# Designs tried in a protein design run: peptides against a protein of PDB entry 5K2M. Part 110

Target 1, 273 residues: chain A of PDB entry 5K2M
Amino acid sequence: MRIGITYTVLRREEMAIKERAGEFGEVVMLHEDDLLFPGNYDLDVVIIRNVSHFKALYTARLFESEGIPTVNSSRLIFEAGDKLFATLRLAGKVPVPEWKAALSEGGALRVPDSLGYPLVSKPVFGSWGRLLAKVNDRDSLEAVLEHRKWMKNPLYGIHYFQEFVEKPGRDIRSYVIGGEFVGAIYRYSNHWITNTARGGKAEPCSDPEVEELSVKAWEAFGEGALAIDIFESEKGLLVNEVNPNMEFKNAARVTGADMAGKLVEYAVEVAKT

## One batch from the design tools (peptide; made by RFdiffusion4, then SolubleMPNN)

Design b2_p19_1_s1 (from b2_p19_1, 9 letters changed)
Fold by OpenDDE base, seed 4:
Structure b2_p19_1_s1 (fold): chain B 273 residues (1-273), chain A 19 residues (1-19)
Amino acid sequence: as target 1 above (273 residues)
Amino acid sequence: DPVFAPPPQEWVEKIKELE
């Protein structure tokens, strides 16, 4: 078994994945600078750990074009890594926050007619709560839309909105790999954006309802390794988003779950399929 | 996640600190 691991930065996650992968076979670390296609790679599977969503997506597709399966697959990265596309998958299977998408400023200005205020404006891509805006009123909406016009990436012209969900000072991050629930954590924050990358504390979450919902959320995609963000709301649990390029260092530490091992095990299974 | 570019050094350091 030859396991490739693509990466941008060697983080604790990549180190753990490398270590665990070494128990299953030969490990080939592939920095982004090492990636050139077509490349005649001799690998049975590639674990995609590029930091950039688009680099991860293209890397996965490029390996797949060489007949090498990836974890996650380019399909999963594409579907899950875009907040709007992920919502489209999730909304048919699990409770999600109310959402609207608009393809123009004029369309976006009508979103409050359906969702009311406050809203959350999200880019369809990006992590760590970048460019999330709580939109409390018309003036704020106009400002967000105006700023989007001056952003160079045309994807910022895709206007994705959610209802603002009142959370109990925390959210839930769960992990499902190959359809198996691996673990979950509470992420505490005094800010409406709960993200451990912004200094939130993490605690173990042992809730059967979270486990069940997490598996159902994963089943909306039907493959791969996903981190799942769940809100505790007055309406019950809501699946906010999924991440096909998950950070799990804090979750692994807090839960004691062998997330790196589970990821590698799944990659080995994919290689054998 | 950075979309197109490697993460800024400040983000890399922050990620390391969160470990």
Scores: peptide ipSAE 0.016, ipTM 0.495, DockQ to the pose 0.136; fails the geometry check
Fold by OpenDDE base, seed 1:
Structure b2_p19_1_s1 (fold): chain B 273 residues (1-273), chain A 19 residues (1-19)
Amino acid sequence: as target 1 above (273 residues)
Amino acid sequence: DPVFAPPPQEWVEKIKELE
């Protein structure tokens, strides 16, 4: 078996994936600079580890066009990596924060009529809490919308809002690979954006409800490897978002779970299908 | 060691270019 691994930066995750993939066959590391299409790739499966959502998406699609399956698939990357598209999948299967989408400023200005304040404004794409805004009032909403008008990417004109969820100073990050729950952590932060908090701490999360919910969230997509962000709310557990290009070094360290191994095992399974 | 840190500014910029 020949296993490709695409990457932008050789992170701890990619090193671990490479190491574990070596147990199953020949490993072909493919930096983004090595990728030209159409190509003649002799690979049975490709593990997609490009940092950029869009690079990952297009890389997956390009390999699929050569008849080479990918983990994750371009379909999964597309649907899970867009916050709105992910919400559409999740909302039919699991509890999610209340949300609204608007396609214009005029539409966005009416969102509080339904959700009230405070709101969270999110871009449909992006990472590390970039351009997340807590919108407490009309003035703040108008400011966010005004700024969005002048952003270059037209996708910033897609307005996605959630209710503001009061969290107990933490959120949950779980991992599901091939439908199997692999592990979960608590991420502690004094800031409402837990993922970007300097000095944040991770602790193992052992909660059967988290495990069950995580698997159900994965089932909304039905394939691949996902990190799942879960909120603990007064309404119970809510699935906030999923990540089809997960970082897991901290979670693996804290839980001891073999996330890299599980990812490779799943990729090998995909290759044999 | 901080478990959570914002990505280096260089990474933020690079990712912005790639997205």
Scores: peptide ipSAE 0.013, ipTM 0.472, DockQ to the pose 0.051
Fold by OpenDDE base, seed 5:
Structure b2_p19_1_s1 (fold): chain B 273 residues (1-273), chain A 19 residues (1-19)
Amino acid sequence: as target 1 above (273 residues)
Amino acid sequence: DPVFAPPPQEWVEKIKELE
């Protein structure tokens, strides 16, 4: 078996994936600078570890066009990596924060009539809590909408809003690979945006409700490896978002789960289908 | 994960923050 691994930066995750993949076959590391299509790649499967969502998406689709399966698939990257498309999948299977989408400024200005204040403005794409805004009032909403008009990417014209969820100073990050729950952590933060990338403490999360909810959230997509963000709310557990390009270094360290091994095992299974 | 690659310096700093 020949396993490709595409990457932008050799992080701890990519090193762990490389090491574990070597136990199953020949490993071909493919930096972004090595990728040219159409190509003649002799690979049974490719693990996609490009940092950029769009580069990951296009890389996956390009390999698939040559008959080489990818983990994650281009379909999964596309649907899970967009907050609105992910919400559309999730909302039919699991509890999610109340949300509204608007396709114009005029539509967006009516969102508070349904969600009230405070609400959260999110871009449909992005990571690490970038361009998240807590909108407390009309003036703040108008300011966010005004700024969006001047952003170059047309996707900023897609207005996605959630209710503001009061969290107990933490959120949950879980991991599901090939339908198997691998592990979960609490991420502690005093800021309303909980992100481990901003220097939060992580602790193991052992909660059967989190495990069940995480598997159900994965089943909304039905394939691949996902990190799942869950809020603890007064309404119970809410699935906020999923990530098809998961970072797992902190979670693997804290839980002791072999996330890299599970990812490789799943990729090997995909190669055999 | 970033949608767009940050400038090299910001990327290196961000990786260090994630370590």
Scores: peptide ipSAE 0.015, ipTM 0.505, DockQ to the pose 0.087; fails the geometry check
Fold by OpenDDE base, seed 3:
Structure b2_p19_1_s1 (fold): chain B 273 residues (1-273), chain A 19 residues (1-19)
Amino acid sequence: as target 1 above (273 residues)
Amino acid sequence: DPVFAPPPQEWVEKIKELE
């Protein structure tokens, strides 16, 4: 068994994955600078750990074109890593925050007619709560839309909105790998944007409803390794988003779950399929 | 010590370039 691991930065997650992969076979570390296609890669599977969504997506597709399976697959990265495409998968299977998508400014200006205020404007791509805006009124909506017109990437012209969900000063992050629930944590924050990149406290989450909902959310995609972000709302648990490029260092520490081992075991299973 | 340390600034900037 030869296991490739692509990466941008050698984090604690990548070190743990490397260590666990070594128990199953030969490990080949591949920094982004080492990747050139078409290539002659002698690998049975590649674990994708590129930080960029787009770099991860294209890396996965390029290995697949060489006949080498990836974890995650390019299909999963594509569908899970886009907030709108992820919502389209999730909405038919699990409760999600109310949402609207508009393809023009004129369409976007009508979103409050259905969602009301306050609402949240999200880009369909990006991480760490970048360009999330709480929109409280018409003037704020017009300002956000005006700024989007001047952004260079055409994807900023795809207007994705959610209802504003009042959270109890925390959210939930769960992990599902190959359809198995691995663990979950509470992430505490005093800001309406709960993100690990802003620091915070984490505690283990042991809730059977979270476990069941997390597995159902994974089943909406049907493959791979996903981190799942869940909100506690007045109307119950809501699946906000999923991440096909999971960070798990702190979750593994807090829960004691062997997330790196589970990811490698799944990659070995994929290699044998 | 916060359980979730913010990423280094260099890492944040590199990610911004890649996304």
Scores: peptide ipSAE 0.013, ipTM 0.466, DockQ to the pose 0.046; fails the geometry check

Design b2_p19_1_s2 (from b2_p19_1, 9 letters changed)
Fold by OpenDDE base, seed 3:
Structure b2_p19_1_s2 (fold): chain B 273 residues (1-273), chain A 19 residues (1-19)
Amino acid sequence: as target 1 above (273 residues)
Amino acid sequence: DPVLRPPPEEWVKKIKELE
C-alpha cells in the first residue's frame, strides 16, 4: 500500500495522518510545489489536505485522471465545499436554515420578501466566516449588493442568503468519516461568527440527536470525510454547512477520538475498492 | 484572492482558543 498525502502546510492534522498512514504502508508526502500533471505517480490512494478549496478540488481531479482514487473525491469536494451546492444536497435530507439564491441584484432585492430580516449574506465559496454579512434592513442589503458588483470573481454574483439563526452562544461541529460518526464538540463564542471570536472554549458534545443528524447529513453526499456545522435553534437542530477539508486537531484533543486513524482507515478501504 | 488563501494567523489563534 502506497498512500499519498497532499498538503499546503504541515499542521498537527497532517502529522497525525502521516503517522497513522505509516502503519498501513509507505507514505509519500506531496507538497503543492511537488505536484505536476500529467505525472507518473505510483500511489494506491491520495489523502487531500490542501488548504485552498479550489487547489484541493483540482488536485483530487488530477489524481483521479491518473486512475488514483482520492479522499476526499473531487465530486465530494465540489459539492460539499460550495455552500449552495451543499445546501441543495442537505435540504432534501435534513433540516437546514431557510435559504434563498438569486442570480442578479434585482432578484436579490426580493429575497427579504420571502426570508424577512435579519438575514445572512454568504459567498458560495470561502471559509472562516469571510464575507459573511448580517443584513438587518434594506439599506444594508443594497450596500452588500453594491460591493459585490465590484468583486472580480464572477462567483460573487451568485447571491446566497440564509435566515439569521439566533444561537445559544455556541455551535456544534461533528465529524463523520465513511458513514461512521466519529465525534462532536460544542464551540462557544459571544460573536455570531464563532470561527473569528476570541476567548471561546470547546467541550465534548454527547447528544444522540446530533449523532443521528450528522450521519443523515453525511448520507446526503454518500461518501468521504466531512466536518458538519450544526446550529441549535428554536426550531431544533439545523445543518448549516459541511466541510470536505476538515480541521480536527482540537476536536480530537477534546473528544479523544482518533480522527486521523479513522481517515486513514477509510482511505485504505477506498484504495481496495 | 484572499478567499483561496489560508486564514490569517490571528484567526488560527482564535480557533485554537475556541477548540
Scores: peptide ipSAE 0.006, ipTM 0.372, DockQ to the pose 0.046
Fold by OpenDDE base, seed 1:
Structure b2_p19_1_s2 (fold): chain B 273 residues (1-273), chain A 19 residues (1-19)
Amino acid sequence: as target 1 above (273 residues)
Amino acid sequence: DPVLRPPPEEWVKKIKELE
């Protein structure tokens, strides 16, 4: 077994994955600078750990074009890493925040007619709360749309909105790998955007309802390793988004779950398929 | 595109505490 691991930065996650992969065979670390295609990498599977969503997506697709399966697959990275595409998958299987998509400013201006205020405006791509906006009124909506109009990337013209979900000062991050629930944490925040909060704290989440919902959320995609963001709302648990390129260092530490091992085990399973 | 770039170091630190 020859296991490739693509990466941008050798983080704790990549180190842990490397270590566990060594138990199954030869490990080939592949920094982004090492990746040229077409190529002959002589690998049975590649674990994709590129930091950039698009780098990860294209890396996965490039290996797949060489007949080498990837974890995650380019399909999964594509569908799960886009907030709208992920919502389309999730909405058929699990409760999600109420959402609307509009393909024009004129369409976007009608979103409050169905969702009301406050809204959350999200880009379909991007990370770490960038360009998330809480839209409380019409003036704010118009401002967000006006700014989007002048952004260079055409994907900013895809308007994705959610209802604003009141959270109990935290959200849940769960991990499902190969259809198995691996663990979950609470992420505490004093800000409506959890990942931008100062002094964020993680604690173990042991809730059977979270576990069941997380597995169902994974089943919406049907493959791979996903981190799943869940909100505790007045309507119950809502699956907000998924991440096909998860960070898990602190989650693994807090829960004691062998996330790196589970990821490698799944990659080995994929290689044998 | 700033959205496609890595987050600021300050955000990376915050996220790492939550992940």
Scores: peptide ipSAE 0.013, ipTM 0.379, DockQ to the pose 0.050; fails the geometry check
Fold by OpenDDE base, seed 4:
Structure b2_p19_1_s2 (fold): chain B 273 residues (1-273), chain A 19 residues (1-19)
Amino acid sequence: as target 1 above (273 residues)
Amino acid sequence: DPVLRPPPEEWVKKIKELE
């Protein structure tokens, strides 16, 4: 078996995936600079580890066009990697924060009429809490909308909002790979944006309700490897978002779960189907 | 370029330090 691994930066995750993939077959590391299409790639499966959502999406689709399956698939990356598209999948299966989408400034200005304040403005794309805004009032909403007009990418004109969820100084990140719950962590932060990438503390999360909800959230997509961000709220657990380009070094370290191995095992299964 | 979801510079630095 020949396993491709596409990457932008050789992170701890990519190193672990490379190491574990070597136990299952020949590993071909493919930096973004090595990727030219169409190409005659001799690979049974490709693990997509590009940092960029769009590069990951296009890379996956390009390999698929050559008959090479990817983990994650371009479909999953597309649906899960967009916050609005992910919400559309999740909302029919699991509890999610209340949300609204608007396609114009005039539409966005009416969002508080249904959700109230405070709101969270989210770009439909982005990582590490980039361009998340807590919108406490009308003035803040107008400012966010005004700034969006000057952003070059048309996707910033897609206005996605959530209710602001009060969290107990933490959130949960769980991991589901091929429908199997692999593990979960608490991410602690004194800031309303909780992310271990920003220096937050991580601790193991052992909660059967989290496990069940995580699997149900994965089932909304029905394939691949997902990190799932869950909020603890006064109304119970809420699935906030999913990530098809999951970082797992902190979770693997804290839980002892073989995240890289599980990802490779799933990729090997995908290669055989 | 925000289009590509690049990591923050602080995160890039942290990644490099962990290599």
Scores: peptide ipSAE 0.006, ipTM 0.395, DockQ to the pose 0.085
Fold by OpenDDE base, seed 5:
Structure b2_p19_1_s2 (fold): chain B 273 residues (1-273), chain A 19 residues (1-19)
Amino acid sequence: as target 1 above (273 residues)
Amino acid sequence: DPVLRPPPEEWVKKIKELE
């Protein structure tokens, strides 16, 4: 068994994955600077750990073109890494926050007629709460839309909106790998964007409802390793988004779950299929 | 490119504190 690991930065997660992969076979670390295609890679599977969503997507697709399976697959990275495409998968299987998509400014201006205020404007791509806006009124909506016109990437012209969900000062991050629930944490924050808050703490989440919902959310995609973001709301649990390029250092520490091992075991299973 | 621009260092730290 020859296991490739592509990476941008050697984080604690990549070190743990490397260590665990060494128990199953030969490990080939591939920094982004080492990647050139087409190439004659002698690998049975590649674990994709590139930091950039698009670099991860293209790296996965390039290895797949060489007949080498990847974890995650380019399909999963594509569908799960886009907030709108992820919502389309999720909405048929699990509760999600109310959402609207508009393909024009004129369409976007009508979104409050359905969602009301406050609402959240999200780009379909990006991480760490970048360009998330809580839109409280018409003036704020117009300002967000005006600013989007001056952004160079055409994907900013895809207007994705979500209802504003009042959260109990925390959210849930769960992990599902190969259809198995691995663990979950509460992330505490006083900010409406929990993942960007200062002084946040993580605590274990042991809730059978979260476990069941997380597995169902994974089943909407049907493959790979996903981190799942869940909101606690007055309407119950809502699946907000999924992440096909997960960080898990603190979740592994807090839960004691062998997330790196589970990821490697799944990659070995994929290699044998 | 806004798509590939890393978050501010302080945000990376915040994420790593929570995740």
Scores: peptide ipSAE 0.012, ipTM 0.368, DockQ to the pose 0.033

Design b2_p19_1_s3 (from b2_p19_1, 9 letters changed)
Fold by OpenDDE base, seed 4:
Structure b2_p19_1_s3 (fold): chain B 273 residues (1-273), chain A 19 residues (1-19)
Amino acid sequence: as target 1 above (273 residues)
Amino acid sequence: DPVLAPPPQEWVDYIEKLE
């Protein structure tokens, strides 16, 4: 078994994956600078750990084009890594925050007619809460839309909105790999964007409802390794988003779950199919 | 170390170059 691991930055996650992968076979670390296609890669599977969503997506597709399966697959990265596309998958299977998408400023200005205020403006791509905006009123909406016009990436012209969900000072991050629930944590923050809060605390989450919901959320995609963000709302648990390129160092530490091992095990299974 | 923190600036800078 030859396991490739693509990466941008060697993080704790990549180190753990490398270490665990070494127990199953030969490990080939592939920095982004090492990647040229077409290539003659002698690999049975590639674990995709590129930081950029787009780099991860294209890397996965390029390996797949050479007959090498990836974890995650380019399909999963594409569908799960886009917040709108992920919502489209999730909405039919699990409770999600109310959402609207608009393809123009004029359309976006009508979103409050359905969702009301406050609402959350999200880019369809990005990480760590970047460019999330709590939009409390019309003036704020107009400002966000105006700023989006001047952003270079045309994807910023895709306007995705959610209802603002009041959270109990925390959210839930769960992990499902190959359909198996691996673990979950509470992430505490005084800020409405939990993931960007300095000084945040993580605690184990042992809630059967979270486990069940997490598996159902994963089943909306039906493959791969996903981190799942869940909100505790007045309406119950809501699946906010999923991440096909998950960070797990804190969750692994807090839960004691062998997330790196589970990821490698799944990759080995994928290699054998 | 805080359990939750913003990504290192180097990661932000890298992503911003791609986006």
Scores: peptide ipSAE 0.014, ipTM 0.519, DockQ to the pose 0.051
Fold by OpenDDE base, seed 3:
Structure b2_p19_1_s3 (fold): chain B 273 residues (1-273), chain A 19 residues (1-19)
Amino acid sequence: as target 1 above (273 residues)
Amino acid sequence: DPVLAPPPQEWVDYIEKLE
C-alpha cells in the first residue's frame, strides 16, 4: 500500500501520521510545492493535512479526479469546513446554538428580532476565532455590517449569526474518526473565545453524553475524521462547529489516545473500499 | 493542566493570504 500525506507545515500531527502510516505501507510526503495536476500519482489513498481550508479542499478534489480517495474527502471538507453548511448538517441530528443566516445587510438587521441580544457574528470560513464578534446592541450590529461591506472576499457578505452561549470558562473538543469516538478534552479560557489558538489549558473529558453526542454529530456527515466543538450551556450540550482539518497534538498528549494511528487505520480502510 | 500551544503566526498569515 502507498499512502500519500499532503502538508503545508510538518507539525507534530504530520510527523505522527507519517510514523504510523509507515507501519501500513510506503509513505509519500507531498508538500504543497510538490503538487501539480493532472499528475501520475501512484497512491492508494491520500491523507489531507494542508493548513488552508481552501487548499485542502482543492487538493482533495484534484486527487479524487485522478481516482485516488482522500481522507478527508473534498465533500466532507467542503461541508464541514463552512460554518453555515456544517450547521445545516448538524441541526437535523444534534442540538446546536440558535442561528440565523442573512444574505443582505437589510436581512442581517432583522436577525435580533429572532435571536435577541447578545448575539455572535461569524464568518462562514476561517479558523482560530478570527472575525468573531459579540454583538450587544443595534449600534454594534450596524458597525459589524458596515465593516463587512468593505471586506474584499464576497463570502463576508454571507451573514451568519448565533445566539451568545454563556460557557463555564471552557468548551469541549472531541474527536471522531470513521464513526469511532477517539477522545475529548476540555479547553479552558478566561475569554468567551476558548479556541486553543488563543492559549489556555487542556484536561481530559470523560463524559458519556459527550461521546454519544460526538458520534451523532459525526453521523450528520457520515464519513471521515472530525474534531467537534461542543458547548456546555444552561440548556445542555450544544454542537457549535466541526473541523475537517483537525489539530490533535494537545488532545493526544492529554488523553493518551492514538489519534494519528486511528486516522491512518481509517485511511487504510478507505483505500480498500 | 497542560498548556495549549497556539498556532505559529506564519500559519495564521498563510491562511489569511489564501482566504
Scores: peptide ipSAE 0.014, ipTM 0.504, DockQ to the pose 0.047
Fold by OpenDDE base, seed 2:
Structure b2_p19_1_s3 (fold): chain B 273 residues (1-273), chain A 19 residues (1-19)
Amino acid sequence: as target 1 above (273 residues)
Amino acid sequence: DPVLAPPPQEWVDYIEKLE
């Protein structure tokens, strides 16, 4: 078996994936600079680890066009990596924070009529809690919308809002690979943004409800490897978002779960189908 | 030691260029 691994930066995750993939076959590391299409790639499966959502998406689709399956698939990357598209999938299967999407400033200004204040403005793409805004009032909403007008990427003109969820100083990050729950952690933060990329403490999360909800959230997409962000709210557990290009070094360390191995095992199974 | 550290600013900047 020949396993490709596409990457932008060799992180701990990519090194772990490489190491584990070597146990199953020949590993071909493919930096973004190595990727030209159409190409004659002799690979049975490709694990997509490009940092950019869009580069990951296009890389996956390009390999698929060559008849090579990817983990994750371009479909999954597309649907899970966009916060709005992910919400559309999730909302039909699991509890999610109340949300609204608007396609204009005029539409966005009406969002509080439905969701009230406070609300959270999110870009539909992006990582590490970037450009998340807690919008407490009309003035703040107008400010966020004004700033969005000057952002170059037209996707910033897609206005995605959620209700503000009061969290107990933490959120949950779970991992589901091939439909199997692999593990979960609590991520602690004194800030309303509990994203791992802003520092904090991680602790193992052993909650059967989290496990069940995580699997259901994965089933909304039905394939691949997902990190799942879950909020503990007064309404119960809410699935906030999913990530088809997951970082797992901290989760693997804290839980002892073999995230890299599980990902490789899944990729091997995908290669055999 | 914080289990979770913010990404280096250079990575943030790099990703912003990729997006």
Scores: peptide ipSAE 0.008, ipTM 0.495, DockQ to the pose 0.046
Fold by OpenDDE base, seed 5:
Structure b2_p19_1_s3 (fold): chain B 273 residues (1-273), chain A 19 residues (1-19)
Amino acid sequence: as target 1 above (273 residues)
Amino acid sequence: DPVLAPPPQEWVDYIEKLE
């Protein structure tokens, strides 16, 4: 078994994945600078750990073009890594925050007629709560839309909105790998954006409803390793988003779950398929 | 393009410090 690991930065996650992969076979670490395609890669599977969503997506697709399966697959990275495409998968299977998508400024200006205020503006791509805006009124909506016109990436012209969900000063991050629930944590924050990448306390989450919902959310995609963000709302649990390139060092530390091992085990299974 | 590029090293370091 020859296991590739693509990476941008050797983080705690990549170190743990490397260590666990070494128990199953030969490990080939592939920094972004090492990648050239088409290539003659002698690998049975590649674990994708590139930090950039798009680099991860293209790296996965390039290996797949060489007949080498990836974890995650380019399909999963594409669908799960886009907030709108992820919502389209999730909405048919699990509760999600109310959402609207608009393809023009004129469409976006009508979103409050359906969602009301406050609402949240999200880019369809991006991580760590970047470019999230809580839109409390018409003036704020107009400002967000005006700024989007001047952003260079055309994907910023895809207007994705959610209802603002009042959270109890925390959210939930769960992990599902190969359809198995691995663990979950509470992420505490005094800010409406509860992402641990902005600082916060993490605590274990042991809730059967979270476990069941997390598995159902994973089943909306049907493959791979996903981190799942869940809100505790007045309406109950809502699946906010998923991440096909998850960070897990905090969750692994807090829960004691072998997330790196589970990821490698799944990659080995994929290699044998 | 910062959107297509890896996050700045300062952000990586920041995230690692906060975790």
Scores: peptide ipSAE 0.014, ipTM 0.501, DockQ to the pose 0.135

